# Peptides against a protein of PDB entry 4Z63: the designs that were tried, part 204

Target 1, 334 residues: chain A of PDB entry 4Z63
Amino acid sequence: LCLGMNDLTGNIPEDLFHLKRLNLLGIQENRLSGSLSREIRNLSSLVRLDVSWNLFSGEIPDVFDELPQLKFFLGQTNGFIGGIPKSLANSPSLNLLNLRNNSLSGRLMLNCTAMIALNSLDLGTNRFNGRLPENLPDCKRLKNVNLARNTFHGQVPESFKNFESLSYFSLSNSSLANISSALGILQHCKNLTTLVLTLNFHGEALPDDSSLHFEKLKVLVVANCRLTGSMPRWLSSSNELQLLDLSWNRLTGAIPSWIGDFKALFYLDLSNNSFTGEIPKSLTKLESLTSRNISVNEPSPDFPFFMKRNESARALQYNQIFGFPPTIELGHNN

## One batch from the design tools (peptide; made by RFdiffusion4, then SolubleMPNN)

Design b2_p22_3_s2 (from b2_p22_3, 9 letters changed)
Fold by OpenDDE base, seed 4:
Structure b2_p22_3_s2 (fold): chain B 334 residues (1-334), chain A 22 residues (1-22)
Amino acid sequence: as target 1 above (334 residues)
Amino acid sequence: GSTSSWIDTVSSSEDSSLPVFL
């Protein structure tokens, strides 16, 4: 049943929960309000539940133990409060959980040993506090993780060295500290292709440790951190780099010539730093900007990107990394 | 890109302390 993208108001009719054979319920992008009914438990054949972009409030009902076929739960952009229900945090069937832009709070707790099918997690823009869950790497299929805009004070857990499934990771604006530790840990994530660390590590030094190595890194965004230091030499070994944003930091020194050796680099923003010297001539030889058709069909994060502006203008949303125009931005480096 | 922009995974509307309903 797909009723999304309407102006439906009120709550879900209780009789809808009598549909025992229902595999897909999509009621997204409406004005549905009130609590999400516990009677969702009656939809025992449910594979996909999309209640996103509504006015739902209250706690998410703890009924997911009665939904053994549920693979997709989308509840982003609602007013849900409380924590992740225990049955949801223990769901062995769930592949994707999206609860971005809610009012969920407390400590983030997932039973990753039970969540054997979880491959995508979006909990961005909630009120989770405390520390990042140390057991998140136990979610052995977890590939896509957005935890941005929560209050995860402290450091990236050491356990994330073992996060082998991790490919796409955003921790933007999560009150993280110790960028050296974070990078030192996350370099062990051998499948990591996208890393967003924007609005963390305020005023720290970007490490220039040649021992750091991100072999498969395609997208690195560490913007607006007020980071000091220079262009990190370790980044030169990330030969698959496609997008680099280090804007709005306090980086100094020269832009190194190796920045032009990235064959796939199509987006470079080093603006609003304190770089000096000449623009490397190698930037004029970036193959991605001169001759190559970038394959639009490359895997992308499930979470969107936004081009934010310092002015009050609404950020532009990009659902795919290749939605960004080919860019070299070196402005405001004086 | 704009000289006054940066990339984020949080929208401008989500910068507020409360979720934004569109």
Scores: peptide ipSAE 0.523, ipTM 0.840, DockQ to the pose 0.313
Fold by OpenDDE base, seed 2:
Structure b2_p22_3_s2 (fold): chain B 334 residues (1-334), chain A 22 residues (1-22)
Amino acid sequence: as target 1 above (334 residues)
Amino acid sequence: GSTSSWIDTVSSSEDSSLPVFL
């Protein structure tokens, strides 16, 4: 049953929860309000539940143990409060959980040992506090993780060295500290292709440790951190790099010639730093900007990107990395 | 892009109350 993208108001009729053979319930993009009924438990055949973009409030009901076939739960952009219900945090069937842009709070806890099918987690823009959950690497299929815009004070857990399934990771604006430790840990994530760390590590030094290596890194975004230091030499070994944003930092020194050696680099933003010297001639030879059709069919994160501006409250949304125009931004350097 | 922009995974509508560092 798909009733999304209408102007439906009020509560879900109780009789709807008697549809025991219902596999898909989509009621997204409406004006539905009140609490999400615990009677969802009666939808025992439910595979997909989409209640996103509504006015739901209260706690998410703890009934997911009665939904053994549920693979997809989308509840982004609501007013949900409290924590993740215990039955949801222990769901063995769940593949994707999206609860982005809610008011969920407390310590983030997932039973990753039980959540054997979880491959995508979006909990961005909530009120989770404390530390990052150390057991996230125990979610052995977890590929896509957005935890941006929460209050995860402290450092990236050492256990994330074992996060082999991790491919797409955003921790944008989550009050993280110690960029040297974070990069030192995350370099061990062998499948990591996308890393977003914008608005963290305020005023720290970007490490120039030649022992750091991100072999499969395609997208690196570490913008607006006031980072000091220079262009890191370790980044030159990330041969698959497609997008680099280090804008709005305090990086100094020359832009190195190796920046033009990235065959797939189509988006480069080094603007609003303190770089000096000449623009490397190698940038004029970037193959991706001259001769290569960028493959539009590459896997991307499930979470969207936004191009934010200081002068405008309106950010442009990009659902895919290749939605960004081919760009070289070197402006506002001294 | 604009020289006054950066990439984020948080929308402006979701983050309208937080200051930018620079």
Scores: peptide ipSAE 0.511, ipTM 0.838, DockQ to the pose 0.260
Fold by OpenDDE base, seed 5:
Structure b2_p22_3_s2 (fold): chain B 334 residues (1-334), chain A 22 residues (1-22)
Amino acid sequence: as target 1 above (334 residues)
Amino acid sequence: GSTSSWIDTVSSSEDSSLPVFL
């Protein structure tokens, strides 16, 4: 049953929960309000539940043990409060959980040993506090993780050295500290292609450790951290780099010539730093900007990217990295 | 790109609804 993208109001009629053979319920992009009924437990055949972009409130009901076929739960952009219910945090069937832009709070706890099918987690823009959950690497299929805009004080856990499934990771604006430790840990994530660390590590030094290596890194965003240092030499070994945003830092020195050696680099933002010297001539030879035939068919994160122009303006949403226009931004350097 | 922009994984609309944690 698909009722999304309407102007439906009120709560879900209780009689809807008599549909025991229902595999898909999509009621997204409406004005549905009140609590999400516990009677959703009666939908025992449910594979996909989409209640996103509504006005739901209260706690998410603890009924997911009665939904053994549920693979997809989308609840982003609601008013949900409390924590992740225990049955949801233990779901062996769940592939994707999206609860971005809610009011969920407390410590983030998932039983990753039980969540054997979880491959995508979006909990961005919530009120989770404490530390990053050390057991996330136990979610052995977890590929996409957005934890942006929560209050995860402290450092990236050492256990994330074992996060082999991790491919797309955002920790933007999560009050994280110690960028040297974070990069030193995350370099062990062999499948990591996308890393977003914007609005963390306030005023720290960007490490220039030649021992750091991100073999599969395609997207690196470390914007608005006020980082000191220079262009890191270790980045030159990330031959698959497609997008680099280091804008709004305090980076100094020259832009190195090796920045133009990235064959797939189509988006470069080094603006609002303190870089000096000449623009490398190698940037004028970037194959991605001179040739039309870049393979656009690469895997992208499940979470969207946003280009934020200012705090008050609506950000531009990009569902794919290749949605970004080919860009070289070197403005506001001195 | 813009000289006054950066990439994030949260929207400005979301930023307006919740406190910015720095």
Scores: peptide ipSAE 0.377, ipTM 0.746, DockQ to the pose 0.276
Fold by OpenDDE base, seed 3:
Structure b2_p22_3_s2 (fold): chain B 334 residues (1-334), chain A 22 residues (1-22)
Amino acid sequence: as target 1 above (334 residues)
Amino acid sequence: GSTSSWIDTVSSSEDSSLPVFL
């Protein structure tokens, strides 16, 4: 049943929950309000539940043990409060959980040993606090992780060295500290292609440790951190780099010539830093800007990107990396 | 100008009326 993208108001009729053979319930992009009924437990055949973009409130009901076939739960952009219910945090069937832009709180805890099918997790823009869950690497299929805009104090857990399934990771604006430790840990994630660390590590030094290596890195975004240092030499070994945003830092020194050696680099933002010297001539030879058709469908994160002008300004949404226009931004360097 | 922006994975206002570039 698909009723999304309407002007539906009020509550879900209770009679809807008598549809025991229902595999898909989509009621997204409406004005539905109130609590999400516990009677969703009656939808025992449910594979996909989309309640996103509504006015739901209260706690998410702890009934997911009665939904053994549920693969997709989309609840982004609601008013949900509380934590992730125990039955959801232990779901062996769940592939995708999207609860972005809610008011969920407490410590983030998932039973990753039970969540054997989880491949995508979006919990961005919530009120989770405490530390990053050390057991996330135990989610052996977890590929996409957005935990941005939560209050995760401290450092990236050492256990994330073993996060082999991790491909797309955002921790932007989560009050993280110790960028050197974070990069030192995350370099062990052999499948990591997208790393977003914007609005963290306030005023720290960007490490220039030549021992750091991100072999598969395509997207690196570390914007608006007020980072000091220079363009990191270790990045030159990330031959697959497509997008680099280091804007709004305090990086100094020259832009190195090796920046033009990235065959796939089509988006470069080094603006609002303190870079000096000449623009490398090698930038004029970037193959991606001269000859590459950027319409290539490559795997992208399940979470969107946003071009933000400030913390409160209306952002532009990009659902794919290649949605970004070919860009070289070097402005506002002093 | 684009020079006054940065990339993030969250918006302060996740409004359906935001321009989406696919």
Scores: peptide ipSAE 0.374, ipTM 0.775, DockQ to the pose 0.411

Design b2_p22_3_s3 (from b2_p22_3, 9 letters changed)
Fold by OpenDDE base, seed 4:
Structure b2_p22_3_s3 (fold): chain B 334 residues (1-334), chain A 22 residues (1-22)
Amino acid sequence: as target 1 above (334 residues)
Amino acid sequence: SSTSSWIDTVSEKSDSALPIYL
């Protein structure tokens, strides 16, 4: 049943929960309000639940033990409060959980040893506090993780060295400290292709440690951190780099010539730093800017990107990195 | 200007009214 993208108001009719054979319930992009009924437990055949972009409030009901076939739960952009229900945090069937842009709070706890099918987790823009869950690497299929805009203060857990499934990771604006430790840990994530660390590590030094290596890194965003230092030499070994945003830092020194050796680099923002010297001539030879065929069919994060602006609270949403125009921004380097 | 922007993954309520680029 798909009723998304309407102006439906009120609550879900109780009689809807008698549909025992229902595999898909989509009621997204409405004005549905109140609590999500616990009677959703009656939808025992449910594979996909999409309640996103509504006005739901209260706690998410703890009924997911009665939904043994549920693979997809989309609840982003609601007013949900409380924590992740225990049954949801223990769901062996769940592949994707999206609860981005809610008011969920407390310590984030997932039973990753039980969540054997979880491959995508989006909890961005919530009110989770405490530390990053150290056991996330125990979610052995977890590929896509957005934890941005929570109060996960402290450092990236050392256990994330073992996060082999991790491919797309955002920790933007999560009060993280110690970028050197974070990068030192995350370099061990051998499948990591996208890393977003914007609005963390305020005023720290970007490490220039030649021992750091991100073999498969395609997207690196570490904007607006007030980071000091220079362009990190370790980044030159990330030959698959497609997008680099280091804007709004305090980086100094020259832009190195190796920045033009990235064959796939189509988006470069080094603006609002303190870089000096000449623009490398190698930037004029970027193959991605001269060649016609950018493969738009590469896997992307499930979480969206946003082009944020200092002067506006509004941002443009990009669902894929290839939605960004080919860009070289070097402005405001004083 | 593009020079006053950065990439983030943080959504805000105000962003919901803006075009989505694929």
Scores: peptide ipSAE 0.371, ipTM 0.768, DockQ to the pose 0.424
Fold by OpenDDE base, seed 5:
Structure b2_p22_3_s3 (fold): chain B 334 residues (1-334), chain A 22 residues (1-22)
Amino acid sequence: as target 1 above (334 residues)
Amino acid sequence: SSTSSWIDTVSEKSDSALPIYL
């Protein structure tokens, strides 16, 4: 049953929960309000539940133990409060959980040993606090993780060295510290292609440790951290780099010539730094900017990117990496 | 793009242009 993209108001009719054979319930993009009914437990055949972009409030009901076929739960852009219910945090069937842009709070806890099918997690823009959950790498299929805009004080856990499934990771604006430790840990994520660390590590030094290596890195965004240092030499080994944003830092020195050796680099923002010297001639020879054959079919994160101007300004949304126009921004380095 | 911008992954309703289906 798909009733999304309407102006429906009020609660879900109780009789809807009599549909025992229902596999898909989509009621997204409405003005539905109140609590999400516990009677969802009656939808025992449910595979997909989309309640996103509504006005739901209260706690998410702890009924997911009665939904053994549920693979997709989309609840983004609601007013949900409390934590992730225990039955949801233990769901063995769940592939995708999206609860971004809610008011969920407390410590983030998932039973990753039980969540054997979880491959995508979006909890961005919530009120989670404490530390990053050390057991996330136990979610052995977890590929896409957005935890941006929460209050995860401290460092990236050492256990994330074992996060082999991790491909797309955002921790933007999550009050993280110790970028040297974070990069030293995350380099062990052999499948990591997208890393977003914007608005963390305030005023720290960007490490230039030549022992750091991100073999499969395609997207690196570390903007607005006020980072000191220079263009890191270790980045030159990331031959698949497509997008680099290091804007709004305090990086110094020359822009190195190896920046033009990235055959797939189509978006470069080094603006609002303290770089000096000449613009490398190699940038004028970037194959991605001179050739028409940018592969548009590259895998992208499940979480969107936003072109921000400030914390309060409305941003442009980009659902795919290649939604960004080919860009070289080197402004405001004086 | 503007030199006064940066890339973020903030998913607030005010920042979202369109609903996202995953």
Scores: peptide ipSAE 0.358, ipTM 0.761, DockQ to the pose 0.543; fails the geometry check
Fold by OpenDDE base, seed 3:
Structure b2_p22_3_s3 (fold): chain B 334 residues (1-334), chain A 22 residues (1-22)
Amino acid sequence: as target 1 above (334 residues)
Amino acid sequence: SSTSSWIDTVSEKSDSALPIYL
């Protein structure tokens, strides 16, 4: 049953929960309000539940042990409060959990040993606090992780050295500290292609440790951290780099010539730093800017990117990396 | 006027961006 993109109001009719053979319930993009009924437990054949973009409130009901076929739960952009229900945090069937842009709170806890099918997790823009869950690497299929805009004080856990499944990771604006430790840990994530660390590590030094290596890194965004230091030499070994945003830092020194050696680099933002010297001539030779054949079919994170102009301006949403226009932004350096 | 911009993954409630269907 797909009732998304309407102007439906009120609550879900209770009789809907008698549909025991229902595999898909999509009621997204409505004005549905109140608590999400615990009677969703009666939908024992449910594979996909999309309640996103509504006015739901209260706690998410702890009934997911009665939904053994549930693979997709989309609840983004609601008013949910409390934590992740125990049954949801232990779901062996769940592939994708999206609860972005809610008011969920407390310590983030997932039983990754039980969540054997989880491949995508979006909990961005919530009120989770405490430390990052050390056991996330135990989610052996977890590829896409957005934990941005939560209050995860402290450092990236050492256990994330073992996060082999991790490909797309955002921790933007999560009060993280120690960028040197974070990068030192995350370099061990051999499948990591997208890393977003914007609005963390306030005023720290960007490490220039030549021992750091991100082999498969395509997207690196570390904007608005007020980071000191220079362009990191270790980044030159990330030969597949496509998008680099280091804007709104306090980086100094010259822009190195090796920045133009990235054959796939189509988006470069180094604006609002303190870079000096000449613009490298190698930037004029970026093959990706001269070739019209951008491979639009490359895998992208499940979480969107946002182009923020200022805190008050509406962000532009980009669903795919290649949605960004080819860009070289070097403005506002001195 | 140089539009100061940066890339983020933070959505705001006011970000009335078109829903992405995954």
Scores: peptide ipSAE 0.381, ipTM 0.782, DockQ to the pose 0.588
Fold by OpenDDE base, seed 2:
Structure b2_p22_3_s3 (fold): chain B 334 residues (1-334), chain A 22 residues (1-22)
Amino acid sequence: as target 1 above (334 residues)
Amino acid sequence: SSTSSWIDTVSEKSDSALPIYL
């Protein structure tokens, strides 16, 4: 049953929960309000539940133990409060959980040993606090993780050295500290292709340690951190780099010539730094900017990107990396 | 101007602009 993209108001009719053979319930993009009914437990055949973009409030009901076939739960852009229900945090069937842009709070706790099918987790823009959950690497199929805009004070856990399944990771604006430790840990994530660390590590030094290596890194975003230092030499070994944003830092020195050696680099933002010297001639030879053959069919993160112009302006949403126009931004350097 | 932008993954309720599928 798909009733998305309407102006439906009020609560879900109780009789809808009598549909025991229902595999898909999509009621997204409406004006549905109140609490999400516990009677969802009656939908024992449910595979996909989409309640996103509504006005739901209260706690998410703890009924997911009665939904043994549920693979997809989309609840983004609501007013949910409280924590993740215990039955949801222990779901063995769940492949994707999206609860982005809610008011969920407390410590983030997932039973990753039980969540054997979890592939994608989006909990961005919530009110989670405390530390990053050390047991996330126990979610052996977890590839996509968005935890942006929460309050995870402290450092990236050492256990993330073992996060082999991790491919796409955002921790943007999460009050993280110690960029040297974070990069030193995350370099062990051998499948990591996308790393977003914007608005963290305030005023720290970007490490220039040649021992750091990100083999499969395609997207690196570390913008607006006020980082000091220079262009890091370790980045030159990330031969698959497609997008680099280091804008709004305090980086100094020259832009190195190796920045033009990245064959797939189509988006470069080094703006609003303190770089000096000449623009490398190698940037004029970037194949990705001269050839029209951007392979549009590469896998992208399940979470969207946003181009923010200022804190008060509406951000432009990009659902895929290749939605960004080919760009070289070197403006506002001294 | 594009020169004052940065990439983020933060969305707010106010960012309910229709996703530009480019």
Scores: peptide ipSAE 0.361, ipTM 0.767, DockQ to the pose 0.440

